# Peptides against a protein of PDB entry 3JWR: the designs that were tried, part 56

Target 1, 323 residues: chain A of PDB entry 3JWR
Amino acid sequence: TRELQSLAAAVVPSAQTLKITDFSFSDFELSDLETALCTIRMFTDLNLVQNFQMKHEVLCRWILSVKKNYRKNVAYHNWRHAFNTAQCMFAALKAGKIQNKLTDLEILALLIAALSHDLDHRGVNNSYIQRSEHPLAQLYCHSIMEHHHFDQCLMILNSPGNQILSGLSIEEYKTTLKIIKQAILATDLALYIKRRGEFFELIRKNQFNLEDPHQKELFLAMLMTACDLSAITKPWPIQQRIAELVATEFFDQGDRERKELNIEPTDLMNREKKNKIPSMQVGFIDAICLQLYEALTHVSEDCFPLLDGCRKNRQKWQALAEQ
Target 2, 298 residues: chain A of PDB entry 3JWR as posed
Amino acid sequence: TRELQSLAAAVVPSAQTLKITDFSFSDFELSDLETALCTIRMFTDLNLVQNFQMKHEVLCRWILSVKKNYRKNVAYHNWRHAFNTAQCMFAALKAGKIQNKLTDLEILALLIAALSHDLDHRGVNNSYIQRSEHPLAQLYCHSIMEHHHFDQCLMILNSPGNQILSGLSIEEYKTTLKIIKQAILATDLALYIKRRGEFFELIRKNQFNLEDPHQKELFLAMLMTACDLSAITKPWPIQQRIAELVATEFWEQGDQVGFIDFVCTQLYEALTHVSEDCFPLLDGCRKNRQKWQALAEQ

## One batch from the design tools (peptide; aimed at target 1 L189 K194 A287)

Design b2_p17_8_s2 (made by RFdiffusion4, then SolubleMPNN; from b2_p17_8, 8 letters changed)
Fold by OpenDDE base, seed 1:
Structure b2_p17_8_s2 (fold): chain B 323 residues (1-323), chain A 17 residues (1-17)
Amino acid sequence: as target 1 above (323 residues)
Amino acid sequence: SAEEEFVKALLEELLSR
């Protein structure tokens, strides 16, 4: 395609020029082409292209295929969300110095998972899928959408001309797919809530050890969630704009719940309760985000900007909730 | 507390994801 030719022939700017190592990164001013260039730079600077012998054209095609399999009519869970999740992962690996704590296969899997974790998202949550009796709800009992996202990821990875993992041994391939699956499934907040207590306890007791395979898996899950939720850490103007996108998508679901399911939406998805957004954001930060970024900062102090950003945004949301 | 109930409700909404 013309898009593939343009991407494959383009000079990829440095990570410094693209600012993709910054935790404060914003994609708002970037074109789709520039987001693809940023993605190439992430693979290159993480040594994934070299270590796994990726062909440039295949990587370009894969990136464009991933982007194409996000829906444009979804306000938040689109390519830009996946791209921002991957950028936060890249920043955590580089600026946060987590790269040195992980294997090349783990890094490869995390980056693929971050880009792929919401593939074909429909702008509705698992509860809606279940209540609407969607065919996907018959295939999976738990983490319905996350299983679907992984299936889409696997489909793309196995598509002709998109096989970025072709340079891996059979064992490396199996390991990578296992980690990708676990990482995508970990983005289900229900699983995060279930597992986070073990992680926080290990940190609190100073017993956290990345050489333990189980603890490594747990850490990768927590890191995925930290990147997936990273919008809450962004500078306030960026945070506000992303919160508006999230609210738009949730209100769209609420409107569909009224129309299609004949139910009253929850406050989070109720357009008429827009005035509760600031207080809900404070609650979300306190219940979900703060402790995660605190724990991540304990694993790597260089991740402090995520925690600091989260704290600053809590203050901003609290001030709005008091007006 | 009312705050705990609110957080619980919020979590239930978020966990429905």
Scores: peptide ipSAE 0.034, ipTM 0.730, DockQ to the pose 0.299
OpenDDE base, seeds 2, 3, 4, 5: peptide ipSAE 0.032, 0.035, 0.034, 0.033; ipTM 0.718, 0.754, 0.746, 0.725; seeds 3, 4 fail the geometry check

Design b2_p17_8_s3 (made by RFdiffusion4, then SolubleMPNN; from b2_p17_8, 8 letters changed)
Fold by OpenDDE base, seed 3:
Structure b2_p17_8_s3 (fold): chain B 323 residues (1-323), chain A 17 residues (1-17)
Amino acid sequence: as target 1 above (323 residues)
Amino acid sequence: SAEEEFVKKLLEELLSL
């Protein structure tokens, strides 16, 4: 395609030029082509292209295929969300110095997972899928959409001309797919809530050890969630704009719940409860975000900008909630 | 508390995401 030719022939700017190592990064000014160039740079600077003998054209095609399999009519859970999740992962690995704590296969898996974790997202949550009696709800009892996202990821990875993992051994390939699956499934906040207590307790007791395979898996799950939720850490103008996209998608779901399911939406999904957004954001930060970024910062102090951003945005949302 | 109930409800909503 013309798009593939343009991407494959383009000079890929440095990570410094693209600012993709910055925790404060924003994609708002970037074209779709520039987001793809950023993604190439992430793979290159993490040594994934070299270490796993990726063909440049295949990587370009894969990136474009992933981007194409996000829906354009979804306000938040689109390519830009996946791209921002991957950028936060890249920043955490590089600027946050987490790269030094992980294997190349784990890094490969995390980057693929971050880009793929919401593939074919429909702008509705697992509860809506279940209540609508969608066929996916018959296949999966829990983490319905996350299983679907992984299935989409696997489909793309196995598609002709998109096989970025073809340079891996059979064992490396199996390991990578296992980690990708675990990482995508970890983006289900229900699983985060279930598992986070173990992570926080290990940190609190100074018993956290990445050489333990179970603790490694737990850390990768927490890191995925930290990147997935990283919008809450962004500079306030960026945070506000992203929060509006999230609210738009939630309200669209609430409108569909009324129309299609004859259900009164929850406050989070209720367009009429827009005035509760600031207080809901404070509650979200306190209940979900703060402890995660505190724990992550304890694992790597260079991740502090995520925690600092979260704290600053809490203050901003609290000030709005008091008006 | 009203805050705890709010957080619980928020969590229930978020857990459905």
Scores: peptide ipSAE 0.064, ipTM 0.770, DockQ to the pose 0.294
OpenDDE base, seeds 1, 2, 4, 5: peptide ipSAE 0.063, 0.052, 0.062, 0.058; ipTM 0.771, 0.759, 0.770, 0.769

Design b2_p17_8_s4 (made by RFdiffusion4, then SolubleMPNN; from b2_p17_8, 10 letters changed)
Fold by OpenDDE base, seed 3:
Structure b2_p17_8_s4 (fold): chain B 323 residues (1-323), chain A 17 residues (1-17)
Amino acid sequence: as target 1 above (323 residues)
Amino acid sequence: SEEDAFVEKLLAELLSL
């Protein structure tokens, strides 16, 4: 395609030029081509292209295929969300110095997972999928969409000309797919809530050890969630704009719940409750976000900008909730 | 507290519970 030719022939700017090591990164000014160039740079600077012998054209095609399999009519859970999740992962690995704590296969898996974790997202949550009696709800009982996202990820990875993992051994391939699956499934906040207590307790007791395979898996799950939720850490003007996208998508779901399911939406998804957004954001930060970024910062102090951003945004949302 | 109840409700909403 013309798009593939343009991407494959383009000079990929440095990570410094692209600012993709910054926790404060914004994609708002970037074209789709520039987001793809950023993605190539992430793979290159993490040594994934070299270490796993990726063909440049295959990587370019894969990136474009992943991007194509996000829906454009979804306000938040689109390619830009996946791209920002991957950028946060890259920043956490580089600027946050987590790269040195992980294997190359784990890094490969996390980056693929971050880009792929919401593939074919429909702008509705698992509850909507269940209540709408969607065929996916018959295949999976829990984490319905996350299983679907992984299935889409696997489909793309196995598609002709998209096989970025073809340079891996059979064992490396199996390991990578296992980690990708676990990482995508970990983006279900229900699983985060179930597992976070173990992570926080290990940190609190100073018993956290990444050499333990179980603790490694737990950490990768927490890191995925931290990147997936990283919009809450962004500079306030960016945070506000992203919160509007999230609210738009949630309200679109609520409108569909009324129209298609004859259900009164929850406050979070109720357009008529827009005035509750600031207080809901404070609650979300307190209940979900703060402890995670505190724990992550304890694992690597260089991740502090995520925690600091989250704290600053809490204060901003609180001030709006008091008005 | 009312705040705790709100957080619990919010969590239920976020978790699709």
Scores: peptide ipSAE 0.049, ipTM 0.758, DockQ to the pose 0.306
OpenDDE base, seeds 1, 2, 4, 5: peptide ipSAE 0.048, 0.045, 0.053, 0.053; ipTM 0.764, 0.756, 0.767, 0.770; seeds 4, 5 fail the geometry check

## One batch from the design tools (peptide; aimed at target 1 N125 Q130 H142)

Design b2_p18_3 (made by RFdiffusion4)
Pose (drawn by RFdiffusion4):
Structure b2_p18_3 (pose): chain A 298 residues (1-255, 281-323), chain P 18 residues (1-18)
Amino acid sequence: as target 2 above (298 residues)
Amino acid sequence: DPIQALKEELEEQMALIP
């Protein structure tokens, strides 16, 4: 509660000061309070704060709530993951210049989604909770964890003093939630795989076009995956360390080059054809693929 | 294939998807 007092009264530094406009950004050295501040700057500089009548008091309580609903004991899938994804999402809209390509309802949804796309993630994959017959698997059909992440995001938005959406017309609120649901579900790697082929062709055939309502929402799913694992596009010292966490969390459940080829370079290449200013992601990606390949050969 | 186990898990999850 004091954490709210201190936060809801501190000055939010500029985006330039926070270096959150950068695809090469890192959080290793930020405090907890600082990361919440960057998030406020994100909402502010995307005009989400003013266009949706958000009270500083409410947004702060909500951000703090999401922070406390990520598990600390979980290796990689903790708050800093949701944060590093939202920052990547933010950097994509700004420096990658995509904000000029989509509505205010869509931008708000993507940010809220990127922040909560893994809420309450218990450090285990959908495959495991299905094979271990976790009650969550009994409750949800497909995309089990991602359905849960959303159930949580919504639970928080309906919490008192957390309705950062309270300023929306009922129609606006209704469709924003629809997009948020789609965004969070799209972070299921299985959906990314079952759908990316369709998108990679519209790109390959120089046919892809945003105006098409459907082609757009597909891209929105591809964008979510693009930020969800943006960690692979980081400078080597960072990618080195964050790969250490994904490493431990996976081994805990068990108790890189093939993946980048299979999952990543294919995607970031497509994102750059859609937006050239998004190339730093593709550059940093193959740059790390280069270092991991060299290590694989010892 | 170093990631073959991951591809198999993904195929199982894809089968659950409509």

Design b2_p18_3_s1 (made by RFdiffusion4, then SolubleMPNN; from b2_p18_3, 5 letters changed)
Fold by OpenDDE base, seed 2:
Structure b2_p18_3_s1 (fold): chain B 323 residues (1-323), chain A 18 residues (1-18)
Amino acid sequence: as target 1 above (323 residues)
Amino acid sequence: DPIAALLEELEELMSLLP
């Protein structure tokens, strides 16, 4: 395609030029081509291209295939969300110095997972999929969408001309796919809520050890969630704009719940309760986000900008909730 | 309570887990 030719021939700017190492990064001013260039830079600077012998054209095609398999009619869970998740992962690995704590296969898996974790997202949550008796709800009992996202990820990775993992041994390939699956499934907030207590307790007791395979898996899950939710850490103008996208998608679901399911939506998804957004954001930060970024900062102090951003946005949302 | 509402939604999601 013309898009592939343009991407493959383009000079990839440095991570410094692209600012993709910054926790404060914004994609708002970036074209789709620039987001793809950023993604190439992430793979390159993490040594993934070299270490796993990725062909440049194959990587370019894969990135474009991933981007193409996000829906354009979904307000938040689109390519830009996946791209921002991957950028936060890159920043956490580089600026947050988590790269030194992980294997190359884990890094590879996390970056692929971050880009792929919401593939073919439909702008509705698992509860809606279940209640609507969607065909996907017949395939999976729990984490319905996350299983679908992984299936889409696997489909792309195995598609002709998209096989960025062709340089891996069979064992490396299996390991990578296992980690990708676990990482994508970990983006189900229900799983996060179920597992986070173990992680926080290990941190609190100073018993956290990445050499333990179970604790490693747990950490990768928490890191994925931290990147997935990283919009909450962004500078306030960015946070507000992303919150509007989230609200738009949730309200679209709520509207469908009324029409298709004949139910009253929750406050979070109720268009008539827009005035509750600030207080709901405070609640979300307190219930979900703060402890995660605190724990992540204990693993790596260089991740503090995520925690600091989350705290600052809590203050901003609280101030709006008091008005 | 926005926190309670969020937790309720999460509990609903968790009910899908075996």
Scores: peptide ipSAE 0.026, ipTM 0.712, DockQ to the pose 0.738
OpenDDE base, seeds 1, 3, 4, 5: peptide ipSAE 0.027, 0.026, 0.026, 0.027; ipTM 0.721, 0.714, 0.709, 0.712; seeds 1, 4, 5 fail the geometry check

Design b2_p18_3_s2 (made by RFdiffusion4, then SolubleMPNN; from b2_p18_3, 6 letters changed)
Fold by OpenDDE base, seed 1:
Structure b2_p18_3_s2 (fold): chain B 323 residues (1-323), chain A 18 residues (1-18)
Amino acid sequence: as target 1 above (323 residues)
Amino acid sequence: DPIAAFLEELEELMSLLP
């Protein structure tokens, strides 16, 4: 395609030029082509292209395929969300110095997972999918959408000309897919809530050990969630804009719940309760975000900008909630 | 309590999942 030709022939700017190592990164000013260039740079600077012998054209095609399999009519859970999740992962690996704590296969899996974790997202949560009796709800009982996202990821990885993992051994391939699956599934907040207590307790007791395979898996899950939620850590103008996108998508779901399911939406999904957004954001930060970024910062102090950003945004949301 | 309210809402959403 013309898009593939343009991407494959383009000079890929440095990570410094693209600012993709910054925790404060914003994609708002970037074209779709520039987001793809950033993605190439992430793979390159993590040594994934070299270590796994990726062909440049195949990587370009894969990136474009991933981007194409996000819906354009979804306000938040689109390519830009996946791209920002991957950028946060890249920043956590580089600036946050987590790269040195992980294997190349784990890094490969995390980056693929971050880009793929919301593939074909429909702008509705698992609860809606279940209540609407969608065919996907018959296939999966738990983490319905996350299983679907993984299936889409696997489909793309196995598609002709998109096989970025073709340089891996059979064992490396299996390991990578396992980690990708676990990482995508970990983006279900229900699983995060279920598992986070174990992680926080290990940190609290100074018993956290990345050499333990179970604890490694747990850490990768927490890191995925930290990147997925990283909008809450961004500079305030960016945070506000992303919160508007999230609210738009949630209100669209609430409107569909009224129309299609004949139910009253929750406050989070209710357009008429827009004035509650600031207080709900404070609640979200306190209930879900703060402790995660505190724990992540304990694993790597260089991740502190995520925690600091989260704290600053809590203050901003609290100030709005008091008005 | 904004935290409690959010948790309750989240739990409600999650309770619909088996």
Scores: peptide ipSAE 0.033, ipTM 0.741, DockQ to the pose 0.316
OpenDDE base, seeds 2, 3, 4, 5: peptide ipSAE 0.031, 0.032, 0.033, 0.032; ipTM 0.732, 0.739, 0.736, 0.734; seeds 3, 4, 5 fail the geometry check

Design b2_p18_3_s3 (made by RFdiffusion4, then SolubleMPNN; from b2_p18_3, 9 letters changed)
Fold by OpenDDE base, seed 2:
Structure b2_p18_3_s3 (fold): chain B 323 residues (1-323), chain A 18 residues (1-18)
Amino acid sequence: as target 1 above (323 residues)
Amino acid sequence: HPIESLLKELEELQSLLP
């Protein structure tokens, strides 16, 4: 395609020029081509292209295939969300110095997972999929969408000309796919809530050890969630804009719940209750986000900008809730 | 139970997260 030719021939700017090591990064000003260039830079600067012998054209095709398999009519869960999740992962690995704590296969898996974790997202949550009796709800009982996202990820990775993992041994390939699956499934917040207590307790007791395979898996899950939720850490103007996209998607679901399911939506998904957004954001930060970024900062102090951003946004949302 | 209330709040909050 012309898009592939343009991407493959383009000079990829440095990570410094692209600002992709910054926790304060915004994609708002970036074209789709620039987001793809940023993604190439992430793979290159993490040594993934070199270490796993990725062909440049294959990587370019894979990135474009991933981007194409996000829906354009979804307000938040689109390519830009996946791209921002991957950028936060890259920043956490580089600026947050988590790269030195992980294997190359884990880093490869996390970056692929971050880009792929919401593939073919429909702008509705697992509860809606289940209540609407969608065919996917018959295939999977739990984490319905996350299983679908992984299936889409696997389909793309195995598609002709998209095989970025062709340089891996059979064992490396199996390991990478296992980690990708676990990382994508970990983006189900229901699983995060279920597992986070173990992580926080290990941190609190100073018993956290990445050399333990179970604790490593747990950490990768928490890191995926931290990157997935990273919009809450962004500078206030960016946070506000992303919160509007989230609210739009939730209100669209709520409107569908009324129309298609004949149910009253929750306050979060109720367009008529938009005035509750500031207080709900404070509640979300307190219940879900703060402890995660505190724990992540304990694992790596260089991740502090995520925690600081989350705290600053809490104050901003609280001030709006008091108005 | 405080945990069940917290879980319900968290389920409501899970509904808050995309």
Scores: peptide ipSAE 0.025, ipTM 0.700, DockQ to the pose 0.114
OpenDDE base, seeds 1, 3, 4, 5: peptide ipSAE 0.026, 0.023, 0.024, 0.024; ipTM 0.721, 0.701, 0.703, 0.700; seeds 1, 4 fail the geometry check

Design b2_p18_3_s4 (made by RFdiffusion4, then SolubleMPNN; from b2_p18_3, 7 letters changed)
Fold by OpenDDE base, seed 1:
Structure b2_p18_3_s4 (fold): chain B 323 residues (1-323), chain A 18 residues (1-18)
Amino acid sequence: as target 1 above (323 residues)
Amino acid sequence: DPIASLLKELEELMSLLP
């Protein structure tokens, strides 16, 4: 395609030029081509292209395929969300110095998972999918959308000309797919809530050990969630804009819940309760976000900008809630 | 209560877990 030709022939700017190592990164001014260039740079600077012998054209095609399999009519859970999740992962690995704590296969899996974790997202949560009796709800009992996202990821990885994992051994391939699956499934907030207590307790007791395979898996799950939620850590103007996108998508779901399911939406998804957004954001930060970024900072102090950003945004949302 | 609403949504999500 013309898009593939343009991407494959383009000079890829440095990570410094693209600012993709910054926790404060914003994609708002970037074209789709520039987001793809950033993605190439992430793979290159993590040594994934070299270590796993990726062909440049195959990587370009894969990136464009992933981007194409996000829906344009979804306000938040689109390519830009996946791209920002991957950028946060890259920043956590590089600037946050987590790269040195992980294997090349784990890094490969995390980056693929971050880009793929919301593939074909429909702008509705698992509760809606279940209540609407969608066909996907018959295939999966839990983490319905996350299983679907992984299936889409696997489909793309196995598509002709998109096989970025072709340089891996059979064992490396199996390991990578296992980690990708676990990482995508970890983006289900229900699983995060279920598992976070174990992680926080290990940190609290100073018993956290990445050499333990179970604790490694747990850490990768927490890191995925930290990147997925990283919008809450961004500079305030960016945070506000992203919160508007999230609210738009949630209100769209609420409107569908009224129309299609004949139910009253929750406050979070109720367009009529827009004035509650600031207080709900404070609640979300307190209940879900703060402790995660605190724990992540205990694993790597260089991740502090995520925690600091989260704290600053809590203050901003609290100030709005008091008006 | 916005916090209660969020928690309710999370509980609904958790109900999908085995």
Scores: peptide ipSAE 0.031, ipTM 0.744, DockQ to the pose 0.674
OpenDDE base, seeds 2, 3, 4, 5: peptide ipSAE 0.031, 0.030, 0.031, 0.031; ipTM 0.741, 0.739, 0.742, 0.737; seed 5 fails the geometry check

Design b2_p18_4 (made by RFdiffusion4)
Pose (drawn by RFdiffusion4):
Structure b2_p18_4 (pose): chain A 298 residues (1-255, 281-323), chain P 18 residues (1-18)
Amino acid sequence: as target 2 above (298 residues)
Amino acid sequence: SFAEEIHEIHEEIHEFLS
């Protein structure tokens, strides 16, 4: 509660000061309070704060709530992951220049989604909770964890003093939630795989076009995956360290080059054809693929 | 059927990671 007092009264530094406009950004050295501040700057500089009548008091309580609903004891899938994703999402809309390509309802949804796409993640994959017959698997059909991440995001938005959406017309609120659901579910790697082929062709055939309502929402799913694992596009020292966490969390459940080829370069290449200013992601990606390949050969 | 296909993909992913 004091954490709210101190936060809801601190000055939010500029985006330039926070270097959150950068695809090469890192959080290692930021405090907890600082990361929440960057998030406020994100909402502010995306005009989400003014266009949706958000009170500083409410947005702060909500951001803090999401922060406290990520598990600390979880190796990689903690708050800093949701944060580093939203920052990548933010950097994509700004420096990658996509904001000029989509509505205010979509931008708000993507940011809220990127922040909560892994809420309450218990450090284990959908495959494991299904095979261990976790009650969550009994409750949800497909995309089990991602359904849960959303159930949580919504639970928080309906919490008192957290309705950062309270300013929306009912129609606006209704469709924003629809997009948020789609965004969070799209972070299921299985859906990314079952759908990417369709998108990679519209790109390959120089046919892809945003105006098409359907082609757009598909891209929105591809954008979510692009930010969800943007960590692979980081400078080597960072990618080195964050790969250490994904490493531990996976081994805990058990108790890189093939993946980048299979999952990543394919995707970031497509994103750049859609937006050239998004190339730093593709550059940083193959750059790390280069260093992991060299290590694989010892 | 669709859910089964998704669960199959998850198993493939898991096996790949292992």

Design b2_p18_4_s1 (made by RFdiffusion4, then SolubleMPNN; from b2_p18_4, 8 letters changed)
Fold by OpenDDE base, seed 5:
Structure b2_p18_4_s1 (fold): chain B 323 residues (1-323), chain A 18 residues (1-18)
Amino acid sequence: as target 1 above (323 residues)
Amino acid sequence: SEAEELAEIERELEEFLR
């Protein structure tokens, strides 16, 4: 395609020029082509292209395929969300120095997972999928959408001309897919809530050890969540804009809940209760976000900008809630 | 079951964020 030709022929700017190592990064000013160029740079600077012998054209095609399989009519859970999740992962690996703690296969899996973790998202949560008796709810008992996202990821990876993993051995391929699946499933917030206590306890007791396979898996799950939620850490103007996108999508779900399911939506999904957004954001930060970024900062102090951003945004939301 | 537990966590999360 013309799009592929343009991408494959383009000069890829440096990570410094693209600012993709910054925790404060914003994609608002970037074109779709520029987001794809940023993605190429992430793979290159993490040595994934060289180490796993990726063909440039295949990588370009894969990126465009991933982007194409996000819906344009979804307010928040679209390509830009996936791209920002991957950028936060890249920043955590580079600026946060997490790269030094992981294997090349783990890094490969995390980057693919970050870009793929919400593929074909429909703008509704698992609760809606269950209550609407959607066909997907018959296939999977829990983490319904995350299973679907992984299925989409696998479909793309196996599509002709998109096989970025073709340079891997059979064992490397199996390992990578296992980690991708675990990482995508870990973005189910319910699973995060279920598992986070173990992680926090290991940190509290100073027993956390990445050489333990179980603890490694747990850490990768926590890191995925930290990147997935990273909008809460962004500079306040960016945070506000993203919060508006999230609210838009939630309100769209609430409207569908009224119309299609004949139920009253929760306050989070209720357009009529938009005045509660600031207090809900404070509650979300306190209940879900703060401890995670504190723990991540404990693992690597260079991740502090994420924690600092989260704290600053809590203050801003609290000030609005008090008005 | 695990599925029931996760479904309950999701419901509780939605209620908490209300």
Scores: peptide ipSAE 0.225, ipTM 0.840, DockQ to the pose 0.690
OpenDDE base, seeds 1, 2, 3, 4: peptide ipSAE 0.215, 0.014, 0.024, 0.184; ipTM 0.833, 0.556, 0.646, 0.824; seed 3 fails the geometry check

